# Ledger of designs, part 21: peptides against a protein of PDB entry 8BZL

Target 1, 228 residues: chain A of PDB entry 8BZL
Amino acid sequence: SYDRAITVFSPDGHLFQVEYAQEAVKKGSTAVGVRGRDIVVLGVEKKSVAKLQDERTVRKICALDDNVCMAFAGLTADARIVINRARVECQSHRLTVEDPVTVEYITRYIASLKQRYTQSNGRRPFGISALIVGFDFDGTPRLYQTDPSGTYHAWKANAIGRGAKSVREFLEKNYTDEAIETDDLTIKLVIKALLEVVQSGGKNIELAVMRRDQSLKILNPEEIEKYV
Target 2, 242 residues: chain B of PDB entry 8BZL
Amino acid sequence: SRRYDSRTTIFSPEGRLYQVEYAMEAIGHAGTCLGILANDGVLLAAERRNIHKLLDEVFFSEKIYKLNEDMACSVAGITSDANVLTNELRLIAQRYLLQYQEPIPCEQLVTALCDIKQAYTQFGGKRPFGVSLLYIGWDKHYGFQLYQSDPSGNYGGWKATCIGNNSAAAVSMLKQDYKEGEMTLKSALALAIKVLNKTMDVSKLSAEKVEIATLTRENGKTVIRVLKQKEVEQLIKKHEEE

## One batch from the design tools (peptide; aimed at target 1 G28, target 2 G15)

Design b1_p11_6 (made by RFdiffusion4)
Pose (drawn by RFdiffusion4):
Structure b1_p11_6 (pose): chain A 225 residues (1-47, 50-199, 201-228), chain B 238 residues (1-200, 205-242), chain P 11 residues (1-11); non-standard residues A62 YCM
Amino acid sequence: SYDRAITVFSPDGHLFQVEYAQEAVKKGSTAVGVRGRDIVVLGVEKKAKLQDERTVRKICALDDNVCMAFAGLTADARIVINRARVECQSHRLTVEDPVTVEYITRYIASLKQRYTQSNGRRPFGISALIVGFDFDGTPRLYQTDPSGTYHAWKANAIGRGAKSVREFLEKNYTDEAIETDDLTIKLVIKALLEVVQGGKNIELAVMRRDQSLKILNPEEIEKYV
Amino acid sequence: SRRYDSRTTIFSPEGRLYQVEYAMEAIGHAGTCLGILANDGVLLAAERRNIHKLLDEVFFSEKIYKLNEDMACSVAGITSDANVLTNELRLIAQRYLLQYQEPIPCEQLVTALCDIKQAYTQFGGKRPFGVSLLYIGWDKHYGFQLYQSDPSGNYGGWKATCIGNNSAAAVSMLKQDYKEGEMTLKSALALAIKVLNKTMLSAEKVEIATLTRENGKTVIRVLKQKEVEQLIKKHEEE
Amino acid sequence: MFDGAAASTTP
């Protein structure tokens, strides 16, 4: 089989294929995640008439208690999502507990890191925001990128214009903003309206403590706008 | 040998996949192919690129392929690659039926093939398939459905779409004329002739298939030349 | 490449 080293070091210590994978992420639609007190919210920018909205969604459930949003190559994202879904079931089988948000994040990150050091393969061209709750009810938000690095965040953005949205969230992520569920959702819509120039072209989902993923209707989003 | 390896599965500096993009260029030079969803069925309309006089026409169709009892598809791009992929689609549909004893839902069939296409872009060092497919079908979950896939493995559901030559012009005509939720098969047939009239008119130059439900059973039929010649006459009056 | 279905929504 094909064994060519695709990801290699360059002078100065750069891994060019990873950096190029990060460029693919910037070409992706904006995704925003906010961790609230008892709620986590994901929002994504949408690119069209005659298209079935159900089929092209950027927010996916990995397990009953964990879901994710992504930016970058959509085909690479389907592969990573289905790999994580299989791992969530393997964990329930072996430990008899649902996966912690951190566990599945570590798994997705290590999968992505392996694709930066394996022969015959290019890196995954996606970043992911992963949200959910732990056994003790603690809300979580993690980010993964193509290098395999992962971190926890109070709020974050990935994809096109992520730097601008992040700077908005830094000034606006306060206790007042995450005091209630309505204000937590509102902060995500405001963060997206910063780069979407729009309001009717946004998808949004909410996850509450042990209540599973709820995707909001267009009519419910129009009320906030 | 590293010298002769064209490295078909790497990123460009901008995070682009050049082989995928070049494959999509090949599809843009293929025969026009469009699909339209309606309340009582789905249809595929395709430009025949085999319009030579000395051709025999031995099959019931050239560009429209039955995948299983409830599904058909059409292709744009490299014909040989399309043969490999359509054979694989039939195998996936039969593997699902064997396992679950029920037909594969349409989206599950598209996802399964797209995973194969995505693998060719990430590892193996091979050129990708130069094929875009339109899928039409019916399942107990979402009823009548239309899907499109491209060489990278991306897919989407559509009420109407077009692939191949002059597809941008065709998508424009569909946005203007398609009455969302009010389309019948008769009117969708009329719109298909209208779209092919601009982007290309003769019955020998086109191929039309319809998918409908009759007595709880899916019917996939290629329209005879007589029915196509009558549809072409009915439009010229407009 | 950057737009398309990420996973089947059909059960």

Design b1_p11_6_s1 (made by RFdiffusion4, then SolubleMPNN; from b1_p11_6, 4 letters changed)
Fold by OpenDDE base, seed 1:
Structure b1_p11_6_s1 (fold): chain B 228 residues (1-228), chain C 242 residues (1-242), chain A 11 residues (1-11)
Amino acid sequence: as target 1 above (228 residues)
Amino acid sequence: as target 2 above (242 residues)
Amino acid sequence: MTEGAAASVAP
């Protein structure tokens, strides 16, 4: 049985456990990332927070460092492990190299971590994809996506999770230089993209913005409604 | 389907971790535990199922555990797993206190245990813990807090929640009756009794079958108190009169 | 039901 062993290729060369981990991602809440000119924006579908749940504890967008943030789709507990490892690496890099990580560097680190969990007996793949955004030291905005396999690529815009296909189709159609000409337009693009799959408007969206030389800002619902 | 449900380190074709789901299902058959956050405190209420007259030590609390001076938890699920996890929580809290010379923040303690739980779902040769926990606590950062964690290593903060038997029904009742911003500890206690009376598979709620702990602040100190049986009887009686 | 728990599949 090739589908029950992580370290076993199928006869046709598939790693089924990695593919199945990708299916776990597809069940996750939708996340979207867009790179603007001088801004990076992450948006996440808020599932209806149970009325009695503290919204603070349901955050799907987190800072990895001052210049890097991450959204994810899939298993939240798995994501926490990845986030913690990435944060430690960001701090270690600052200590040893005396500079913050590049977005590519930390993405590669996360990707390598994920890849190792696909090749070791007795470890399952991480059931998460991630959108990693931020600014390099030179002020260049970056967006990367990782998947359970440990693959990663740079993107202009991308989406992960249950609504990712529809959101990507929207982004492919609507991502233009004009659509990202300003920070506000870039934010609007992310919101519009999420609204393809999210019901009830801005109330069910978590939105985070990072501008050049600024910390991650999570927008409140009232701020989001201004862009709708 | 059964080909993917025997190992913790195997995703199903649909991306499910069946062993984690089965652990959560097992918890659904455990005694009910409630947590309610109030403005002036937080409480745990738990079903006591094992009342045996021959038990030598009347454990003041079977299902409610003091973790440190500022936190307590209740457990639904496998008792042996619960004992391991509650001991680990105490150790984490004490190590933090030793290292930083201040109490561990509530969410950090919860997260630390949840990372352990998660590891038992990802590493081979281990099974998930068959345990969900409710945590109550106070810290200087967020004040009174209530958390829930499950076998997956996921957690969340709550104003009110339930784990164990009939948890879905309990949560529904809590959603209806919980008044945000107006919840006093007194009203929370009354609500806990109301919910337990409806969700416990007993004909009549009795004080012997319920454990209640409150966490309050008095003179700048956290006070964790398990209610005496007489106090619980009074709460039940009051509910029956309403 | 916490989102992202493998078991948060509502029955």
Scores: peptide ipSAE 0.027, ipTM 0.629, DockQ to the pose 0.112
OpenDDE base, seeds 2, 3, 4, 5: peptide ipSAE 0.023, 0.010, 0.007, 0.025; ipTM 0.626, 0.499, 0.608, 0.631; seeds 3, 5 fail the geometry check

Design b1_p11_6_s2 (made by RFdiffusion4, then SolubleMPNN; from b1_p11_6, 3 letters changed)
Fold by OpenDDE base, seed 4:
Structure b1_p11_6_s2 (fold): chain B 228 residues (1-228), chain C 242 residues (1-242), chain A 11 residues (1-11)
Amino acid sequence: as target 1 above (228 residues)
Amino acid sequence: as target 2 above (242 residues)
Amino acid sequence: MTEGAAASVTP
């Protein structure tokens, strides 16, 4: 019966709705994030865009602010709500504090939002995990991951979604200081990691790069093919 | 399975939102709606199911709604839910116009409604809307546009798509016959008739059973026009002659 | 599963 209720504890201490939201994340397209020395890279598995679908409307990587971007896995509509609230908070922070958010700050905001949806009656958890990357004002590259529970951690590299296990195993083996020594090597690492789960080459990968003091750049398919 | 299907939208053990899936299933029983994007315009074509002789002829469109001067939509699903959502779309568009003194961009209107739809899947004591929508519009940012949204609050842009009854078959036909970059509004109209003729569960397609609206640009203004029955008859006749 | 149900999750 507890598995039918709004997020409540089971007799054995489980929050089943949170666990089930995590299962929704596992059905999502794979996303990967890697922190380099002076670069952060997000990669997402593109499902073959349905013939006649406008690719423009299928964005899995989005800017939260000029210095922060996010990829997600799970329910797209849920993600949009989180993204919109995060964007508002980024702008509010700029107005009130006169500085852009730190990547940790906005991650904590998102995490707190998610957590509230796990505790409030009449609300279900968000069915999304997110990879949040960017630069702090001091130029430090950051990568954070959040899940449906509202838990968050800092990472050197991580993956979420259906292929996350295989991608993480690859990253655990291949993430070295040498592998991230240059921006190009860092990009190549992300592509190689995604290719563990993506069957078709560079055409089915969305890649976004943020360098220090630069805006988010989404790579074109032709640019991705240069790294394959 | 019975345990997760009867209450407020919650996750199943498999991470599924059954109430959303069931809402989508309900839409599959609704009349067919098509949208086709052309180089020089965009159209909606919808099946009329309630041809009651006693319906006041004043109902120009059962399933196609003008939202503002630059946008229209068609609906598939629960009529009462559709009425609420179409009214909300109009209100959102007018509030934007009042606030910014310019028409709302097409995608922003779609996303605003999709956020409402999503909320009805997340908040307790609510059920999902049993409605999918096709949106046609023009704005200065992207020109002619076609969008589809579902009960989950997900949306996408399309060159051509279909919702409602036999939508999968219609989409398959659209994928075969849609010529990217070469689609004129005239060819789009012909394609719409072709697809409806094959996907509607009718022995003969008649103009009384089809609503068609076109959105074009004339002299720097958007023109939304519902085709007259005679114009639809001519399109059907032309298709029958080919 | 109708394309719509799959569309609720990040495609």
Scores: peptide ipSAE 0.023, ipTM 0.624, DockQ to the pose 0.105
OpenDDE base, seeds 1, 2, 3, 5: peptide ipSAE 0.021, 0.009, 0.022, 0.017; ipTM 0.629, 0.532, 0.619, 0.536; seeds 3, 5 fail the geometry check

Design b1_p11_7 (made by RFdiffusion4)
Pose (drawn by RFdiffusion4):
Structure b1_p11_7 (pose): chain A 225 residues (1-47, 50-199, 201-228), chain B 238 residues (1-200, 205-242), chain P 11 residues (1-11); non-standard residues A62 YCM
Amino acid sequence: SYDRAITVFSPDGHLFQVEYAQEAVKKGSTAVGVRGRDIVVLGVEKKAKLQDERTVRKICALDDNVCMAFAGLTADARIVINRARVECQSHRLTVEDPVTVEYITRYIASLKQRYTQSNGRRPFGISALIVGFDFDGTPRLYQTDPSGTYHAWKANAIGRGAKSVREFLEKNYTDEAIETDDLTIKLVIKALLEVVQGGKNIELAVMRRDQSLKILNPEEIEKYV
Amino acid sequence: SRRYDSRTTIFSPEGRLYQVEYAMEAIGHAGTCLGILANDGVLLAAERRNIHKLLDEVFFSEKIYKLNEDMACSVAGITSDANVLTNELRLIAQRYLLQYQEPIPCEQLVTALCDIKQAYTQFGGKRPFGVSLLYIGWDKHYGFQLYQSDPSGNYGGWKATCIGNNSAAAVSMLKQDYKEGEMTLKSALALAIKVLNKTMLSAEKVEIATLTRENGKTVIRVLKQKEVEQLIKKHEEE
Amino acid sequence: PIHPAPPVPLP
């Protein structure tokens, strides 16, 4: 089989294929995640008439208690999502507990890292925001990128214009903004309206403590706009 | 040998996949192919690129392939690659029926093939398949459906779409004329002739298939030349 | 519910 080293070091210690994978993420639609007091919210920018909205979604459930949003190559994302879904079930089988948000994040990150050091393969061209709750009810938000690095965040953005949205969230992520569920959803819509020039072209989802993923209707989003 | 390896599965500096993009260029030079969803069925309209006089026409169709009892598809791009992929679609549909004893839902069949196509872009060092497919079908979950896939493995559901030559012009005509939720098969047939009329008119140059439900059973039929010649006459009056 | 398609073996 094909064994060519695709990800290699360059002078100065750069891994060019990873950096190029990060460029693929910037070409992706904006995704925003905010961790609230008892709620986590994900929002994504949408790119069309005659298209079935159900089939092209950027927010996916990995397990009953964990879901994710992504930016970058949509085909690579389907592969990572299905790999994570299989791992969530393997964990329930072996430990008899649902996966922690951290556990599945670490799994997705290590899978991405393996694709930066394996022969015959290019890196995954996606970043992911992963949200959910732990056993003790603690809300979580993690980010993964193509290098395999992962971190926890109060709020974050990935994809096109992520730097601008991040700078908005830095100034606006306060206790007042995450005091209630309505204000937590509102902060995500405001963060997206910063780069979407729009309001009717946004998808949004909410996850509450042990209540599973709820995707909001267009009519419910129009009320906030 | 590193010297002769064209490295078909790497990123460009901008995060692009060049072989995938070049494959999509090949599809843009293929015969026009479009699909339209309606309340009572789904249809595929295709430009025959085999319009030579000395051809025999031994099959019931040239560009439209039955995948299982409830599904058909059409292709744009490299014909040989399309043969490999359509054979694999039939195998996936049969594997699902064997395991669950029920037909594969349409989206599940598209996802399964797209995973194969995505693998060719990430590992193995091989050229990708130069094929875009339109899928039409019916399942107990979502009823009548239309899907499109491209060489990277991406797919999407559509009420109407077009692939191949002059597809951008065709998508424009569909946005203007397609009445969302009010289309019947007869009106969708009229719109298909209208679209192919601009982007290309003769019955020998076109191929039309329809998918409908009759007595709880799916019917997939290629329209005879007589029915196509009558549809062409009916449009010229407009 | 919708069952997933059986996986296709890959190299």

Design b1_p11_7_s1 (made by RFdiffusion4, then SolubleMPNN; from b1_p11_7 with H3K)
Fold by OpenDDE base, seed 4:
Structure b1_p11_7_s1 (fold): chain B 228 residues (1-228), chain C 242 residues (1-242), chain A 11 residues (1-11)
Amino acid sequence: as target 1 above (228 residues)
Amino acid sequence: as target 2 above (242 residues)
Amino acid sequence: PIKPAPPVPLP
């Protein structure tokens, strides 16, 4: 019957719809996140902007709140739903608790949302993974990753999307305390990591930086080229 | 696997949403709609297919809809689905106006509808809308704007784009001929006629087969107008003389 | 004039 799309276990114990959603993520543009000492950095592969497309409308990095931002890989429309829900929750938390969300809190919220869509009748999983970065109210930088299953973990550095394997391998080799000693070095690390999979250098990279007690800054192409 | 093609919108083993892809394929057979952004305005040009000699004088645009005082859209795809979506756009715009006492920003209206489209791709018992839309508008934030949305709930802003029949060819022509920063509404109209003449599956382009709407600003107000048949005829004639 | 969309509820 075509009327019921349900994520169910296979005879061998697999949730195929979740696995297939993960395949959708693997087709997405590559995103990388790195936690520095007093900085968090997100980088995303720019798909070749179609000639005549307005780049402003291709947002792969977005703010969830003043202290939290997110990059994603996978289905853009699915991501928009998650982002909107997360933004509402961030504002609700500020009103109810009188403090901004912790990065862990909002990650857990997003993860729980994703998990519900893997178990609820008549819903398919979200076809997105997300890198969520920001600062807790105590000034601690955080990086979390979520997947279509609703799992989440804290990371020092991670990558998602089509080039994630190569980027992760690079980060595993190059992420050291020395490599993140300064904000500039941390930014350079992200750019170098993305350049493992991105063709044509800095023109095809979106980069966002959040420093301690500062708002999210999206770097322009000229600023990115200074690090290349 | 063939089994995933016919089910409610679920992921294939390869991570594809076949029902969304099939909806997009259906739109490829719909009448052509063009949008072009100019410095002094934005336009929609759409193919009119329902030219039946027995139809009463079509006083109204078939494919172009006014959404509010600052926005219009054109539709390509299933007519019934288009009617539902265009009605919803109007309702969203009016609710916003009531709540905030100002017109809804263009991108917010587009996004609101795209969230609905996305929902129809994620929730069981629903099929994707078989409709793509072009949106033209003006707001105080970004001025003149052109957007495109598809059945997936994806959207983007454009300087020029096309949906429906022969859209790929039309987009290629727009890429070649669109002059960034130099596009006047007059030149945009000429470009629209040029592209439609080449992409419409007709022996000769006629004014009866083309609907054109322009959105401009006059005295601090948005003006949306559909070109009269005589105006379209003049544009076609000018193109034929070049 | 631009054609009015009919008032149709979302299914």
Scores: peptide ipSAE 0.021, ipTM 0.625, DockQ to the pose 0.056
OpenDDE base, seeds 1, 2, 3, 5: peptide ipSAE 0.006, 0.007, 0.018, 0.013; ipTM 0.627, 0.615, 0.550, 0.630; seed 3 fails the geometry check

Design b1_p11_7_s2 (made by RFdiffusion4, then SolubleMPNN; from b1_p11_7, 4 letters changed)
Fold by OpenDDE base, seed 1:
Structure b1_p11_7_s2 (fold): chain B 228 residues (1-228), chain C 242 residues (1-242), chain A 11 residues (1-11)
Amino acid sequence: as target 1 above (228 residues)
Amino acid sequence: as target 2 above (242 residues)
Amino acid sequence: PIKPAPEIPLE
């Protein structure tokens, strides 16, 4: 059966291992990204951290560089590999080109990495989708999404993971220029979008904010509650 | 669907990696290992299953391994796999020390091994490691630490956790009895005995069937100590009297 | 009934 092989084409032209990797992503916790005017916001559903688990070691949002951060849905260990390689590339780019990566550049790098794992013998696809946000050196906010296939696109707003459909439907209805007119409104939009699928309000949400010329900020629960 | 069970690097239609799940299942049948973080130290307690009268009295720790001067681990799962992984941990730690002239941070060592585990789930021709590990350590960044890793390459930091046989029940007990912010190493040892007594499939807990190691700081140095049998006996006796 | 194998946590 073609679905038991390495990532190969089925007779009808499907790459089943890629599709199945996408199913893994759909089972992941929800992540949402929104591009504002001068802000990018990532929100993720916190899985109930076990009572005795160290929250420090449970991170779904990570910095790739000073100007780029990423949220993911899917296999955590796979994500770690992608994140590490992306971080190395960001640093390498700074050394060789003497400028930070553009958000598009690092997204393309990640996408290319994922694509190679769909075509290399003896390798399975990465079981992750990622939302990559940040600022280009010219101050332009960017949001990209990539999936296990290695495809990527730029978005105004998007979501990945188990609640992605509901979150996207919400964003399609509520993403307007007025809704992102201010940084605070943009943050509120992300929180409201996540609340469509996350139970128990702000306690189960992790939120990261990056403003123009500012470092990534992870909001504490108290800060999140101000927007709820 | 069983058709996806045979290959190590294949997603099921549902997005599952069955060989990794099966490796985790295998670990569930291994001897119990638990770790508890205290304010003044961290401990590992492990079930000792291989008690043979002909074993040389040199109480080599069967399940607890010193990794470097600041870290130790306990293993649940396939012994041969555990030996490979513990050796790799030692090599990683040593290479870091040589390169940077300081001990490797605890989480970094854990992550390095987890990346290896992950690779065995993604690259063909290899099976997942049938091993979960508990790591205890001290570093200057976070102080005393406890980590758990599994065959998938996932890991997490814990205040207390358990792997191996009856781990779910053990974790439940730890959740009930662990007092955040008030845990001393002494109380942690007592808790470890309590949990092992309930989770080990033995009629009576004996010191010969339990290995305990503590990691503490003395005079600015990390001290890793495996408890003597007499010390473990005293802990068991104390538990039976309560 | 064979208990299902533990699933890998997906985040």
Scores: peptide ipSAE 0.092, ipTM 0.652, DockQ to the pose 0.023
OpenDDE base, seeds 2, 3, 4, 5: peptide ipSAE 0.039, 0.049, 0.046, 0.056; ipTM 0.531, 0.714, 0.773, 0.540

Design b1_p11_7_s3 (made by RFdiffusion4, then SolubleMPNN; from b1_p11_7, 4 letters changed)
Fold by OpenDDE base, seed 5:
Structure b1_p11_7_s3 (fold): chain B 228 residues (1-228), chain C 242 residues (1-242), chain A 11 residues (1-11)
Amino acid sequence: as target 1 above (228 residues)
Amino acid sequence: as target 2 above (242 residues)
Amino acid sequence: EIKPAPAVPLE
C-alpha cells in the first residue's frame, strides 16, 4: 500500500523523506536571523504579492508569544501547524509554570514535534526550517534554528531557504562584535545580508525586530529603506 | 528484496531486519566515538564535525552528554533521534532516583533504553532509532563500566569499543593495544588519541575536532569532566612526539 | 581480546 508515507531508512542509511523535506526548505523564500547584543532581528524575502493579494495574509514572520517570534522557510501549510502547536504550548507553559517559555524550551518543543513526524507511522516530515528568536526572562537574546529532522542549534546568525548559502557566507564574513554593537548596526547587518539575494531593496524585505522588554515590531518599507 | 525496504521493520526471508541494518549503516557514517575502560576511570572520545563560526554556543561537548551524576554517554547517528534518546535516559534515571532514593545502576539504565529501542523495531508504524550509544558510568555494584547499544536494542559491556565511522578499524586497534589489567586512565587517554588519529578522516588530528570526557571517582564521588581544548592539545602533542 | 562482558543471552 502506497499509503504508508513512512520515513524509513535507505540501504545506505539515509532517511529520504527527511532529505526531501530539506529540499522543500531549500526552495522556500530566504529567511535570516541575527542575534545582537540587546536585539534580535528576523528578515524574510518577500515574494511578489499578486496585485489582489492582501499583504497582511502573507506573513512569514509570526509571534509565538510576547517574547518569541519565528520565521520559516518551506511549506507554509506545514508552518501553520507548527506555529499553532507552539503557540498553544507557550500559553500552556504560562498557565502551568507561571512564566513565559525560554527560547530554547519552545525550540526544543518544536524540534521534538518535528522529530516525531519523522518516526511516526503515516506521517511525513514537516517541510519547514525555522528561525526562532526572542528573549529569555533574564533578558538574554536568543536565536535558534530547526530543520525538518528535528535538529536544533543556537546561533549568533543564520539563514534558511533558497538564498541561505549566500546569506550565510555573507554573515560569516561580516558578523563581528563591531557589526552588532548597536541595534541599528544589527538591523543593517540583516538588511545587507538579505540584499545579497533579494533584488529591488526594501520593497522585497520583511523585517521584524524584537528588543529587550519590547514587543515584536515589524518595520514598514520606509523604515527599512532608512537602513539601506 | 526491495519489498522489505519500504515497510516497517519486518523480517526478510533470511531472517534479517533490514531497517535495523540500514539504521546501523547510518551510524557508520556518523562521527567516531570511542570508549575505554581503565582501572581508575572510564573515558569517551568523540569526533567533532560541526564547527561553525556562527554557532552561538561553543558546544563544549557536541556528542557527549551527562545523564546523571554517575553516568554519561556519547552518540553516533541521527542527532534528532539522539536528542530524544538522551532525554529519555535522563528521565529514566531521575524517575529511578525519585522512586528508590538512590542512583540507577548503570546496566539498568542501559537496559531500560534498549527496551525502548527494541520496541521501535518490533511495533508497527515505527522506524528504528538511527543511533548507537556508548555509556560510561560508575555504580557501587560493578564500579566503572562501559556499555554500547545499537538500534536493535542490543547492548553489551566492553573494556574498549568504538561506534560510528571506521569503527571496525578502531576496534581492531583497540584489541591490539589494550592491556587488560594494566590500563590506567592516562594510558587510556593516550590510546584514544592514537586510535582517533588513525580512524578519523583527517590528515592531522586537532583538538578542535576531538572531544573527550573522563569519569573518575574522587573522595567517594563520581566526577565527570570534559577535557579542555588545551588538555586535548597536550595529548595530541604527546602522541606526535612518540 | 577485548572480550565483551557477558552478553545477555540472545535467546
Scores: peptide ipSAE 0.015, ipTM 0.539, DockQ to the pose 0.021
OpenDDE base, seeds 1, 2, 3, 4: peptide ipSAE 0.014, 0.021, 0.014, 0.023; ipTM 0.540, 0.615, 0.613, 0.715; seeds 2, 3, 4 fail the geometry check

